# Ledger of designs, part 12: peptides against a protein of PDB entry 6B4J

Target 1, 315 residues: chain A of PDB entry 6B4J
Amino acid sequence: DITMQWYQQLQDASMQCVLTFEGLTNSKDSQAKKIKMDLQKAATIPVSQISTIAGSKLKEIFDKIHSLLSGKPVQSGGRSVSVTLNPQGLDFVQYKLAEKFVKQGEEEVASHHEAAFPIAVVASGIWELHPRVGDLILAHLHKKCPYSVPFYPTFKEGMALEDYQRMLGYQVKDSKVEQQDNFLKRMSGMIRLYAAIIQLRWPYGNRQEIHPHGLNHGWRWLAQILNMEPLSDVTATLLFDFLEVCGNALMKQYQVQFWKMLILIKEDYFPRIEAITSSGQMGSFIRLKQFLEKCLQHKDIPVPKGFLTSSFWRS

## One batch from the design tools (peptide; made by RFdiffusion4, then SolubleMPNN)

Design b1_p9_5_s2 (from b1_p9_5 with E6P V7L)
Fold by OpenDDE base, seed 4:
Structure b1_p9_5_s2 (fold): chain B 315 residues (1-315), chain A 9 residues (1-9)
Amino acid sequence: as target 1 above (315 residues)
Amino acid sequence: SLPLPPLLS
């Protein structure tokens, strides 16, 4: 399976990255520990500062992240920090930065859907300049949300239930599995972030270049989902999340082909979702239904709430 | 343009 090969390749690259900076992370030396913590803060704090407030502030954050990844010193926690402070500093920062972007999908976007757009445009712009960060974003995303690949992890004979639950993307702490609502909320946030990344370009970059992970991956994602059996509650939730965030962009890009896909979703795939939807899971199903019906009736996919306008970039 | 993949029946 080419999809699983791609998944595994990204996971292997991520694991290799971790091994590469193991000396920095496992060091008992006080100076190495200090450098590690400074680099971790420098990589993650700017991402946490991303907001919908002003385009100028977003540009400052982007420039800071790019400067750090370019080997330039940046101010963090009142200190000058550079990836050159340790031979493994760049690999560590790239990994932690990518991890933090996915974490913002999992936490911030999960709670505030509009936050997907400012986070995604920074992530896309950084990915364009630093492809390895993009690969690591995918690796972190795929591991936390296998539905972003998409694939459905299977229970194997002899597998512990907790390990299977973790493979599905559930958090398991103290032998307690995460509640379904919290799980779906986190998955939604990550899918929404992904759907935003694939359509957004950093406005101050070289627009002549092809998007490093563009809308063709959105089309691929939809195609793969439609070729899979639906999962109860999960498929209806994430398909809605994806289409709400990137449906307008897909419509503009693929035109008639997009509408053919949307009709296929409504006529062929939606009944399959209905067949596995219990009475207690009707919320996500109804939301998807209403979205599809409205879009087909109006022959339009609305621009998602929180989409960054020209006025945002002038602020 | 990516073709719409056939529904795998």
Scores: peptide ipSAE 0.029, ipTM 0.730, DockQ to the pose 0.225
Fold by OpenDDE base, seed 2:
Structure b1_p9_5_s2 (fold): chain B 315 residues (1-315), chain A 9 residues (1-9)
Amino acid sequence: as target 1 above (315 residues)
Amino acid sequence: SLPLPPLLS
């Protein structure tokens, strides 16, 4: 399967990246440990500072991340920090930065859906300038949320139940599996972040270039989902999340083809979701139903709440 | 443009 081969290649590249900087991460040397911590903070703190407040602040954050990845010194924690402080510094920073973007999907976007847009536009802009960061974003995203590929991990003979649960995207701590509501919330955040990344371009970059991971991947995702058996609660939740965030962009890009797909979802795929939906899962089901019906009735997909406007970039 | 997925059986 081509999709699974691509997924495995991303995971292998991510693993090789970890091996490349193991000298920095495993060092007992006091200076190396200091450099590691400084680089980790320099990579992750700017991402945590991303907000919906002002476009000017978002530009400052972007410029700081780009400067760090370009080998320039940046101020972090009152110190000058550069990836040149260690030969493994760049690989380590790229990995930790990508990990942090996905973590913001998993945590911040999960709790505040509008946060997807400022995080995604920075991630997209950094990806355009630093392709390896983009590949590592995909590796982290797809490992934490296999539904973003999409595929369903399979249980193998001799596998521990906890390892299978982790493959499905559940957190397992002290032999306790994550509650279904928290799991779906995290998956929703990551899907929403992904749906935002594939449609957004950094406005201060060379917008004439092709998006490094654009809406064609959104179309592919929908096509693959429709060719898979629906999962109880999961499919209704994530399909809604995806369409709410990038449906307007897909409509503008694919026009008549998009509407044909939306009709196919409503008429052919939605009854299959209904057939596996229990009474306790009606919330996600009803939400998807109402969204599809409203969009088909109005012949429009609304611009998502939190979408970055021209006024945001002037602030 | 990517084609639509095949119709569900």
Scores: peptide ipSAE 0.028, ipTM 0.728, DockQ to the pose 0.159
Fold by OpenDDE base, seed 5:
Structure b1_p9_5_s2 (fold): chain B 315 residues (1-315), chain A 9 residues (1-9)
Amino acid sequence: as target 1 above (315 residues)
Amino acid sequence: SLPLPPLLS
């Protein structure tokens, strides 16, 4: 399977990246430990400062991240920090930055769906300038949320149940698996972030270039999901999340073809979801149903709440 | 496999 080969290549590249900066991460030297902590803060704090409040602040955050990745010194925690402080500094920062973007999907977007857009536009803009960060975003995203590929991990002979649960994207701590509601909330956040990334471009970049991971990947994602058996509660939840965030963009891009896809979802795929939906899972099912019916009736998909307007960029 | 509309080039 070409998709699984691509997924494995991303994971291998991510693992190789970890190995390249092992000297920095495993150093017992006090100075190396300080550099590591300073670089980690410089990579992650700006991402945590992303907000829906002001476009000017978002630009400052973007410029700071780009400066750091470009080998320029940045101010972090009252110190001048640069990736040049250690030969493994750039690889470490790229990895930690990508990890933090995905973590914001997992945590911030999961709780505040509108946060997907400012996070995604920064991630997309950084990806255009730093393709390795983009590959690492995909590696982190797909590892934490295999449904973003999409594929369903399979239990292998001799595998521990906890390892299988982790492969499915569950957190397992102290031999306790994450509750289904928390799991779905995190998966929703990551899918929403992904759906935002594939449609957004940094407005101050070179718009003549092709999006490094654009809406064609959204169409591919839908096509692959529809050709898979639905998974109980998961498929209804994530299909809704995806369509709510990027359905308007897909409609504008693919027009008549998109509506054919949406009809196919409603007429052929939705009954298959219904057939596997229990009475306790009706919430996600009903949300998807109402969304599909409304969109088909009105022949429109609404612009998602939190979509960045021209007024945001002037603030 | 379900008959899906093609990608626009």
Scores: peptide ipSAE 0.029, ipTM 0.716, DockQ to the pose 0.100
Fold by OpenDDE base, seed 1:
Structure b1_p9_5_s2 (fold): chain B 315 residues (1-315), chain A 9 residues (1-9)
Amino acid sequence: as target 1 above (315 residues)
Amino acid sequence: SLPLPPLLS
């Protein structure tokens, strides 16, 4: 399977990255520990500061992240921090930055859906300038949310149930699996972030270049999902999340083909979702139903709430 | 497999 090979290559590259900076992470040296903590803060704090408030602030955050990745010193915690402070500093920062973007998907976007757009536009712009960060974003995203690939992890003989649950994207703490609502909330946040990344370009970059991971991947994702058996609650939830965030962009890009696909979703795939939906899962099902019906009736996909406008960039 | 529309290039 080409998709699984690609997924495995991303995971292997991510694991190799971890091995590359293990000297920094495992160092007992006091100075190395200090550098590690400074680099980790420098990589992650700017991402946590991303907000929907002002385009000018978002530009400052972007410039700080880009400066750090470019080997320039940045101010963090009242200190000058640079990836040049350690030979493994760049690899560590790229990994931690990518991890943090995905974490903002599973936490911030999960709780505040509109946060997907400012996070995604920074991630997209950084990915354009630093392709390795993009690959690491995909590695982290796909590991935490296999449905973003998409694929369904399989139980293997001799596997512990908890390990299988973690492969499915569940958190397992103290031998207790995460509740389904919390699981779906986190998966939703990550899918929404992904759907935002594939459509957004950083407005202060070279927009003439091809998007490093553009809407063609969104089309591919939909095509793969529709060719898979639906999962109870999961498929209805994530399909809605994806279409709500990037459906308008896909409609503009693929026009008649997009509408053919949306009809196929409503007529052929939606009944398959219905057939596996229990009475306790009607919320996600009804939400997807209403969205599809409204879009088909109006012949329009609304611009998602929180979409960045020209007024945002002038603020 | 569902007959999905092709990608526009």
Scores: peptide ipSAE 0.029, ipTM 0.712, DockQ to the pose 0.100

Design b1_p9_6_s2 (from b1_p9_6 with S6E V7L)
Fold by OpenDDE base, seed 4:
Structure b1_p9_6_s2 (fold): chain B 315 residues (1-315), chain A 9 residues (1-9)
Amino acid sequence: as target 1 above (315 residues)
Amino acid sequence: SLPLPELLS
């Protein structure tokens, strides 16, 4: 399976990255620990500062992240920090930065869907300049949200239930699995972030170049989902999230082909979702239904709430 | 998995 090979390759690359900087992360030396913490803060704090407030602030954040990844010193916590402070500094920063982007999908976007767009445009722009960060974003995303690949992990004989739950993307703490609503909320956030990344370009970059991970991956994602049996509650939830965020962009890009896809979803795939939807899971199902019906009726998919406008970039 | 052209046919 080519999809699973891709998944595994990204996971392997991520694991190798961790091994590469393990000297920095496992060091007991006080100076090394200080460098580690400074680099971690320098990588993650700017991402946490991303907001919908002003384009100028977003540019400052982008420039800071790019400067850090470029080996330039940046101010963090009142200190000058550079990846050159340690031979493993760049690998560590790239990994932690990528991890933080996905974490913002999992947390910030999960709670505030509109936050997907400013986070995604920074991530996309950084990915364009630093491809390794993009690969690591995918690795983190895929591990936390297998549905972003997409694939549905299966229970294997002899597997511990908790391990299976974690493979599905659930958080399990103290032998307690997270509630389904919280799980879906986190998955939704990550899918929405992904759907935003694949359609957005940093406006101050070289837009003549091909998007490093563009809408063709959105098309692939949909195709792959449609080739899979629906998963109860999950498929309806995430398919809606994906289409709400990037459906308009896909419509513009693929035009007639997109509408054929949407009709296929409504007429052929949606009944399969319905067949596995229990009465207690009707919320996500109904939401997807209403979305599809509205879009097909109006022959339009609305621009998602929170989409960055020209006025945002002038602010 | 079905290729996109076949999936959309």
Scores: peptide ipSAE 0.024, ipTM 0.694, DockQ to the pose 0.098
Fold by OpenDDE base, seed 3:
Structure b1_p9_6_s2 (fold): chain B 315 residues (1-315), chain A 9 residues (1-9)
Amino acid sequence: as target 1 above (315 residues)
Amino acid sequence: SLPLPELLS
């Protein structure tokens, strides 16, 4: 299976990256530990500072991240920090940066859906300049949210239940599995972030180049979902999240083909979702239903709330 | 549902 081969390739690359910088992460040397912490902060703090407030601030954050990845010194925690402080510094920073982008999907976007757009446009712009960061974003995303691939992990013989739950994307702490609502909230945030990344380009880059992971991957995602059996609550939730964020962009790109797909979703796939939806899961089902009906009725998908406008970039 | 090649065409 081509999709599973792609998934495994990205996971293997991510694991190899971890092995490459294990000397830095496992070091007991006080200076190496200090460097590691400084690099980790330099990679992650700028991402946490991304906001919906001003385009000028977003540009400053982007420039700082790009400078760090380019081997230039940046100010972090009152100190000058550079990836050149350790031979494994660049690999470590790329990994931690990618991890942080996905974490912002998991946490910030999960709680504030509009935050997807400023985070995604920075991630897309960094991906364009630093392809390895993009691959690592996918690897982290796929591991935390297999539904972003998409695939559904299966229980294997001899597998512990907790390990299976983790493979499905659940957090398990102290032998307690995460509540379903919190799980879906985190998955929603990550899918929304992904849906934003595939449609956004950093406005100060070379926009004449092809998007490194563009809307064609969104089309692929939808096609793959439709060829899979729906999962209770999960499919209805994430399909809505995806279409709400990137449906307008897909409509503009694929036009008649997109509408054919949307009709297929409503007429053929939606009844299959309904058949597996329990009374306690009707919220997600109804939300998807209403969205599809409104879009088909109006022959339009609205621009998502929080989409970055020209006025944002002038602020 | 349609096969993947038909969905992508």
Scores: peptide ipSAE 0.023, ipTM 0.693, DockQ to the pose 0.095
Fold by OpenDDE base, seed 2:
Structure b1_p9_6_s2 (fold): chain B 315 residues (1-315), chain A 9 residues (1-9)
Amino acid sequence: as target 1 above (315 residues)
Amino acid sequence: SLPLPELLS
C-alpha cells in the first residue's frame, strides 16, 4: 500500500530527527538546558500568537519563524536566540515548530474553526521555504490523527488496549480514555487545519512555485476515504470538516470531477455511513447530509468562514 | 490531476 509506505516513511524521518537532537534534549548541562528551553520557546511562542486579527501581525510572526529557521538571531523572552547556539538546534526547532502547528490544530482550531486559516497560511509558507518542517508537520499530524493519512489503525495480538486507543488518536491519562466528543473535537481541528494548509499559499512568497503539499493531496485524501469502510461517527464528522474547509477550493480546481465525487458521496457512500450510525451519532450524519444536499442543490460550496481575504492582508 | 475513476479504482 503506497499510502502506508508514505506514512511509515514520514514516521521514520520524524523518529530519525528525534534521534538527531537527543544530545540536546537529554543533556544535563545547565547551559544546554537553557538553550533547549530558549529554542523551544522561540519555535513555539510565535505559533501561539497567530490570530485572525491582522495580516501585518501575521507577517511579523512568519518573518520571525523564517528568520529562526534561517539561522538568524531572533528575540524571544527578552533574549537573543539562534539555532546556531547548538549544532542540533535547527533539527530541534524544526521538530518543535512542526509539533506546535499540529497542536494548534488539535487545540485552537478544535475550539475555534476560523483559526485554521491564519495558522495554515503560515504553515504553508514556512513549508515552502523549509520542506523538512512540512514533512514533520505531516508526521506529527498523521501520528495524532491517523484519519489524516487516512488509515484506520488495527489492533494486533498482544497489544495493550490503551496503546491501541492511543494509536486511534485517543488521549489516555491515568488509565482513562478520552471522551468521544473531545476526541472528535480534536480530530476535527486537525483535519480542518490540514484542509486549510493544502489550499493556502503565503502571499509574500514566490507563488510561481508549486504548492509543496497542495490540493492534489486533498483530492487523494478524499478518494482514499471513499475507498475505505466508514467508521462510526468518525467518518461523517471528518468528511464534513474536510469538505466545509476545502470543498470550495476543490470545486474550483476539479470542477466537473469534484461534483461527480460529491454525487458519489451522496448516492453510494451515505448508505454505508448510515448503516453503521447509531441513534446517538445521528447528529454528525445529519450535518454531513444537510451540507451535501445544500451544496448539490445550489451547485456551489460556500467559501468557508474565516477564509483570509485581501482586506485581512491590508490590515 | 488524476481522473476520478483512477483515484477510486
Scores: peptide ipSAE 0.024, ipTM 0.705, DockQ to the pose 0.244; fails the geometry check
Fold by OpenDDE base, seed 5:
Structure b1_p9_6_s2 (fold): chain B 315 residues (1-315), chain A 9 residues (1-9)
Amino acid sequence: as target 1 above (315 residues)
Amino acid sequence: SLPLPELLS
């Protein structure tokens, strides 16, 4: 289908990107190794420095990332670093930057949900200026979290169980699959980051331009989820995460249509989730239930905790 | 469940 074609196209583009900078990554030359490490640090450290503390600091981080992607030298680890240090430097940096944004979803956002917003607004702004980084963000996101597409990977004949588990987004180390709670926590972080990206615009950019991956993709995501059979525990968890983060934005954008969708979720889809929910999975189910009931009763979706306000940008 | 075009119409 069209969704799977899109998924595969992004994965292919990501794979081709890796092949493009293979000379840099596989070089045994000491200078090339040094350049690789410098570029990797320059691409990833600024992203790790993103915080909810001050808008001014966030702007500095954004400017540094944009400068690096623009071929300008930046200071990293006490050294001047530029993508021009190697012909494959730009491709490598774009890939590693995109990878790091998604990693912040699965790690930082997973542990601190409010972190989704400052990370997402930087990612959105960089995506607007550097579309290839956006495509690579999607590729990394889709690979780690197929539910962000969304689709449910299927077990194929002859596939190893561990490979199937990895396709589902599980980490498998030393033949041990991660615990379900850790898996869901990481998936939640990535979905929350995605839900934040699709609604946020960098405030210092050209806001007259169309969002490169806006709320229409959020609507698409919901529509696709609702047209799929629910997956035990996963669907209830991620649907809640998504709606908590971008439900307010979707409500504002789609108005009556949004409420029709929310009613559809409660009346049609929620019973289907209930039917596959075990007693041990009631936590996610109850959380989604309470959220839906509260929103429908109040005819409002609250602004998510951690949403960036004008006061943040003045700090 | 509704297809995307119907949801957006």
Scores: peptide ipSAE 0.023, ipTM 0.703, DockQ to the pose 0.105

Design b1_p9_7_s1 (from b1_p9_7, 3 letters changed)
Fold by OpenDDE base, seed 2:
Structure b1_p9_7_s1 (fold): chain B 315 residues (1-315), chain A 9 residues (1-9)
Amino acid sequence: as target 1 above (315 residues)
Amino acid sequence: MLPLLPLDP
């Protein structure tokens, strides 16, 4: 399976990255520990500061992240911090930055769906300038949310139940699995972030270049999802999340083909979702139903709430 | 299994 090979390659590259900076992360030296913590803060704090408040503030955050990745010193926690402070500093920062972007999908976007857009536009713009950060974003995203690939992890003989649950994307702490609602909320946030990344370009970059991971990956994702058996609650939830965030962009890009796909979802795939939907899962199902019906009736997909406008960039 | 959709518009 080509998709699984690609997924495994991303995971292998991510694991290799971790091994590369292991000297920094495992160091007992007080100075190395200080550098590690400073680099970790420098990589993660700017991402946590991303908001919908003003385009100018978003630009400042972007410029700070880009400066850090470019080997320039940045101010973090009242100190000058640079990836050049340690030979493994760049790899560590790229990994932690990518991890933080995905974590913002998992946490911030999960709770505030509109936050997907400012996070995604920064992630997209950083990815254009720093391709390795993009690959690491995918590695983190796909590991935490296999449905973003998409694939469904399978239970293997001899596998511990907890390991299988983790492969499915559940958090397991102290032998307690995450509640289904929290699981779906986190998966939704990550899918929404992904759906935003694939359509957004940083407005101050070279927009004439091809998006490093553009809408063609959104089309691929839909095509693959439609060729998979639906999962109870998961498919209805994530398909809605994806279409709500990037459906308008896909409609504009693929036009007639997009509408054919949407009809296919409604007529052929939706009944398959219905067949596996229990009464307790009807909420996600009905939400998807209403969305599809509204879009088909109006022959339009609305611009998602929180989409960044020209007025945002002038603020 | 449904046929895969074309990737190019």
Scores: peptide ipSAE 0.023, ipTM 0.691, DockQ to the pose 0.277
Fold by OpenDDE base, seed 5:
Structure b1_p9_7_s1 (fold): chain B 315 residues (1-315), chain A 9 residues (1-9)
Amino acid sequence: as target 1 above (315 residues)
Amino acid sequence: MLPLLPLDP
């Protein structure tokens, strides 16, 4: 399977990245530990500062991240920090930055769906300039949310239940599995972030270049989901999240082909989702159904709430 | 059977 090969290649690259900076991460030297912490803060704090408040602030954050990745010194925690402070500094920062973007999907976007857009536009712009960060974003995303690939992890003989739950994307701490609502909330946040990334371009970049991971991957994601058996609650939830965020962009890009896909979802895929939906899971199914019925009736998909306008970039 | 959608548009 080509999709599974792609998944595995990204995971292998991510693993190799971790191995490359082990000297920095495992060092007992006090100076190396200080550098590690300074680099980690420099990579992650700017991402946590991303907000819907002002385009000017978002540009400052972008410029700071790009400067750090470019080997320039940046101010972090009252110190001048550079990836050149350690030979493994760049690899470490790229990995931690990518991890933090996905974590913002998992946490911030999960709680505040509108946050997807400012985070995604920064991630997209950084990906355009730093392709390795993009690959690492995918690797982190796929590991935390296999439904973003998409694939459904299978239980293997001899596997511990907890390990299977982790492969499915559940958090398991002290032999306690995450509640389904919290799990779906985190998965939703990551899918919404992904759906925003594939449609957004940094407005101050070279717009003549092809998007490094554009809407063609959105079509591919939908095609893969529809070619798979639905999962109870998960498929209805994430399909809604994806279409709410990037459905308008897909409609504009693929037009008649996209409407054929929506009809296919409504006529052929909904009965399959319904057949596996319990009475307690009808909420996710009903939300998706109502969304698609409204879109098909009006022959339009609304621009998602929180979409960045020209007024945002002038602020 | 759902018709297989092409992975590329």
Scores: peptide ipSAE 0.051, ipTM 0.772, DockQ to the pose 0.237
Fold by OpenDDE base, seed 3:
Order: C-alpha cells, then sequence, then structure tokens
Structure b1_p9_7_s1 (fold): chain B 315 residues (1-315), chain A 9 residues (1-9)
C-alpha cells in the first residue's frame, strides 16, 4: 500500500532525526542542557504566541521562526539563541517546532476551532521555506492522529491493550484511557489544522510556486476515507471537521468533481456510517448529515469561521 | 471500491 509506505517513510525519517540529535538530548553536560532548553523554548514559544489578533503580529512570529531555522540569532527568554550553538541544534529545533505545531492542533484548535487558520498559515509558510519541517509535521501528525493518513491501526497478536489504545491516538496515563469526548476533541483539532494547512499559503512568500502539501492531498485524504470502512463516531466527526474547514477550498478547486464526491458521501457512505452509529453517537452523524444536506441544497460550502481575510493582514 | 475519479489536472 503506497499510503502505508509513505506513512512508514515519514516515521522512519522522524526517528532518524531523533537519533541525529540524541547527543544533545542525552547530554549530562550543564551547558548542553542549557542550550537544549534555550533551543526548545526558542522553537516552541513563538508558536504558542500565534493568535487571531493581528496579521502584523503573525508576521513577526513567522519572521522569528524563519530566522531561527536560518541559523540567525533570535531573542528568547531574555537571551540570544541560535541553532549554531550546537551541531545538532538545527535538527532538534526542526523536530520540536514541528511537534509544537501539531500540539497546537491537538490543544488550541481542539478548544478554539478558529485558531486553525493563523497556526496553519504560519506552518504552511515555514514548510515552503523549510521542507524538512513539513515532513516532520506530517510525521508527528500521523503518529498522534492515524486518521490524518488516513488508516485505522489494527490490534496485533501479543500487543498490550494500552499500546493499541495509544496507536489509535488515545492518551493513556496511569493505566487510565482518555475519555472518548476528549479523544475526539483532540483528533478534531489535528484534522482541522491539517485541513487548514493544505489550503493556505503564506501571503508574503512566492505564491507562484506550488504548495508543498496542497489541496491534492486533501482530495487524496477524502478518497482514502471513502474507500475505508467507517469507524464508529470517528469517521463522522473527522469527515465533518475536514469538510467544514477545507470544503469551500476543495469546491473552488475541483468544482463538479467535488460535488460528485459530496453526493457520493450522502448517498453511498452515510448508510455505512449509520449502520455502525449507536444511539449515543448520533450527534456526530446528525451534524455531518445536516452540514451535507445544507451544502447540497444551497450548492455552496460556506467559508469557514476564522478564515483569514485581507483585513486581517492589514492589521 | 469507488473508482478514484481521476483528478482533472
Amino acid sequence: as target 1 above (315 residues)
Amino acid sequence: MLPLLPLDP
């Protein structure tokens, strides 16, 4: 399976990256520990500062991240920090930055759906300039949310239940599995972030170049989901999240083909979702149904709430 | 298996 090969290649690259900076992460030297912490803060704090407030502030954050990845010194925690402070500094920063973008999907976007857009446009712009960060974003995303690939992890003989739960994307702490609502909330945030990344371009870059991971990957994701058996509650939830965020962009790009896809979802895929939906899970199913019925009736998919306008970039 | 509609280029 080409999709599973791609998944594995990204995971292998991510693992190799971790091995490359192991000297920095495992060092007992006090100076190396200090450098590690400074680099980690420099990579992650700017991402946590991303907000919907002003385009000018978003540009400042982007420029800071890009400067750090370019080997330039940046101010972090009252100190000048550079990836050149350690030979493994760049690999470490790229990994931690990518991890933080996905974590913002998992946490911030999960609680505030509109936050997907400012985070995604920065991530897309950084990916365009630093393709290795993009590959690492995918690796982190796929590991935390296998439904973003998409695939459904299978239980293997001899596997511990907790390990299987983690493979499915659940958090397991002290032998307690995460509640389903919290799990779905985190998965929703990551899918919404992904759906935003594939459609957004940084407005101050070379927009004539091809998007490094554009809407064609969104089409691929939909096609793959529809070729899979639905998963109870998960498929209805994430399909809605994806279409709410990038459905308008896909409609504009693929026109008649996209409408054929929506009809296929309504007529052929809904009965399969319904057949596996329990009475307690009808909420996600009903929400998807109502969304698709509205879109098909109006022959339009609304621009998602929080989409960045020209007025945002002038602020 | 739904035929992957060829993405028009």
Scores: peptide ipSAE 0.023, ipTM 0.696, DockQ to the pose 0.260
Fold by OpenDDE base, seed 1:
Structure b1_p9_7_s1 (fold): chain B 315 residues (1-315), chain A 9 residues (1-9)
Amino acid sequence: as target 1 above (315 residues)
Amino acid sequence: MLPLLPLDP
């Protein structure tokens, strides 16, 4: 399977990255530990500062991240920090930055869906300038949310149940698996972030270049999901999340083909979701139903709440 | 039948 090979290559690249900076992460030297902590903060704090408040602030955050990745010194925690402080500094920062973007999907977007857009536009813009960060974003995203590939992890012989649960994207702590609602909330956040990334371009970049991971990947995602058996609650939840965030963009890009896809979802795929939906899971199912019915009735998909307008960039 | 993936332009 080409998709699984691609997924494995991303994971291998991510693992190789970790091995590359292992000297920095495992160092017992006090100075190396200090550098590690400073670099980690410099990589992650700017991402946590991303907000929907003002486009000017978002630009400042972007410029800071880009400067750090470009080997320039940046101010972090009252200190001048540069990836040049250690030979493994750049690889470490790229990895931690990518990890943090995905964590913002998992945590911030999961709780505040509108946060997907400012996070995604920064991630997209950084990816355009730093392709390795983009690959690491995908590696982190797909590992935490295999449904973003999409694929369904399989139980392998000799695998511990907890490890299988983790492969499915569940958090397992103290031999307790995460509750389904919390799991779906985190998966939703990551899917929403992904759906935002594939449609957004940093407005101050070279827009003549092709999006490094554009809407064609959104179309592929939909096509792959529809060719898979639906999962109980998961498919209805994530399909809604995806369509709510990027459905308008896909509609504009693919026009008649998109509507054919949406009809196929309603008429063919939706009954298959219904057949596996229990009475306790009707919430996600009903939400998807209502969304599809409204979109087909109006022949329109609304612009998602939180979509960045021209007024945002002038603020 | 899934719509054919649009050929990337």
Scores: peptide ipSAE 0.021, ipTM 0.674, DockQ to the pose 0.325

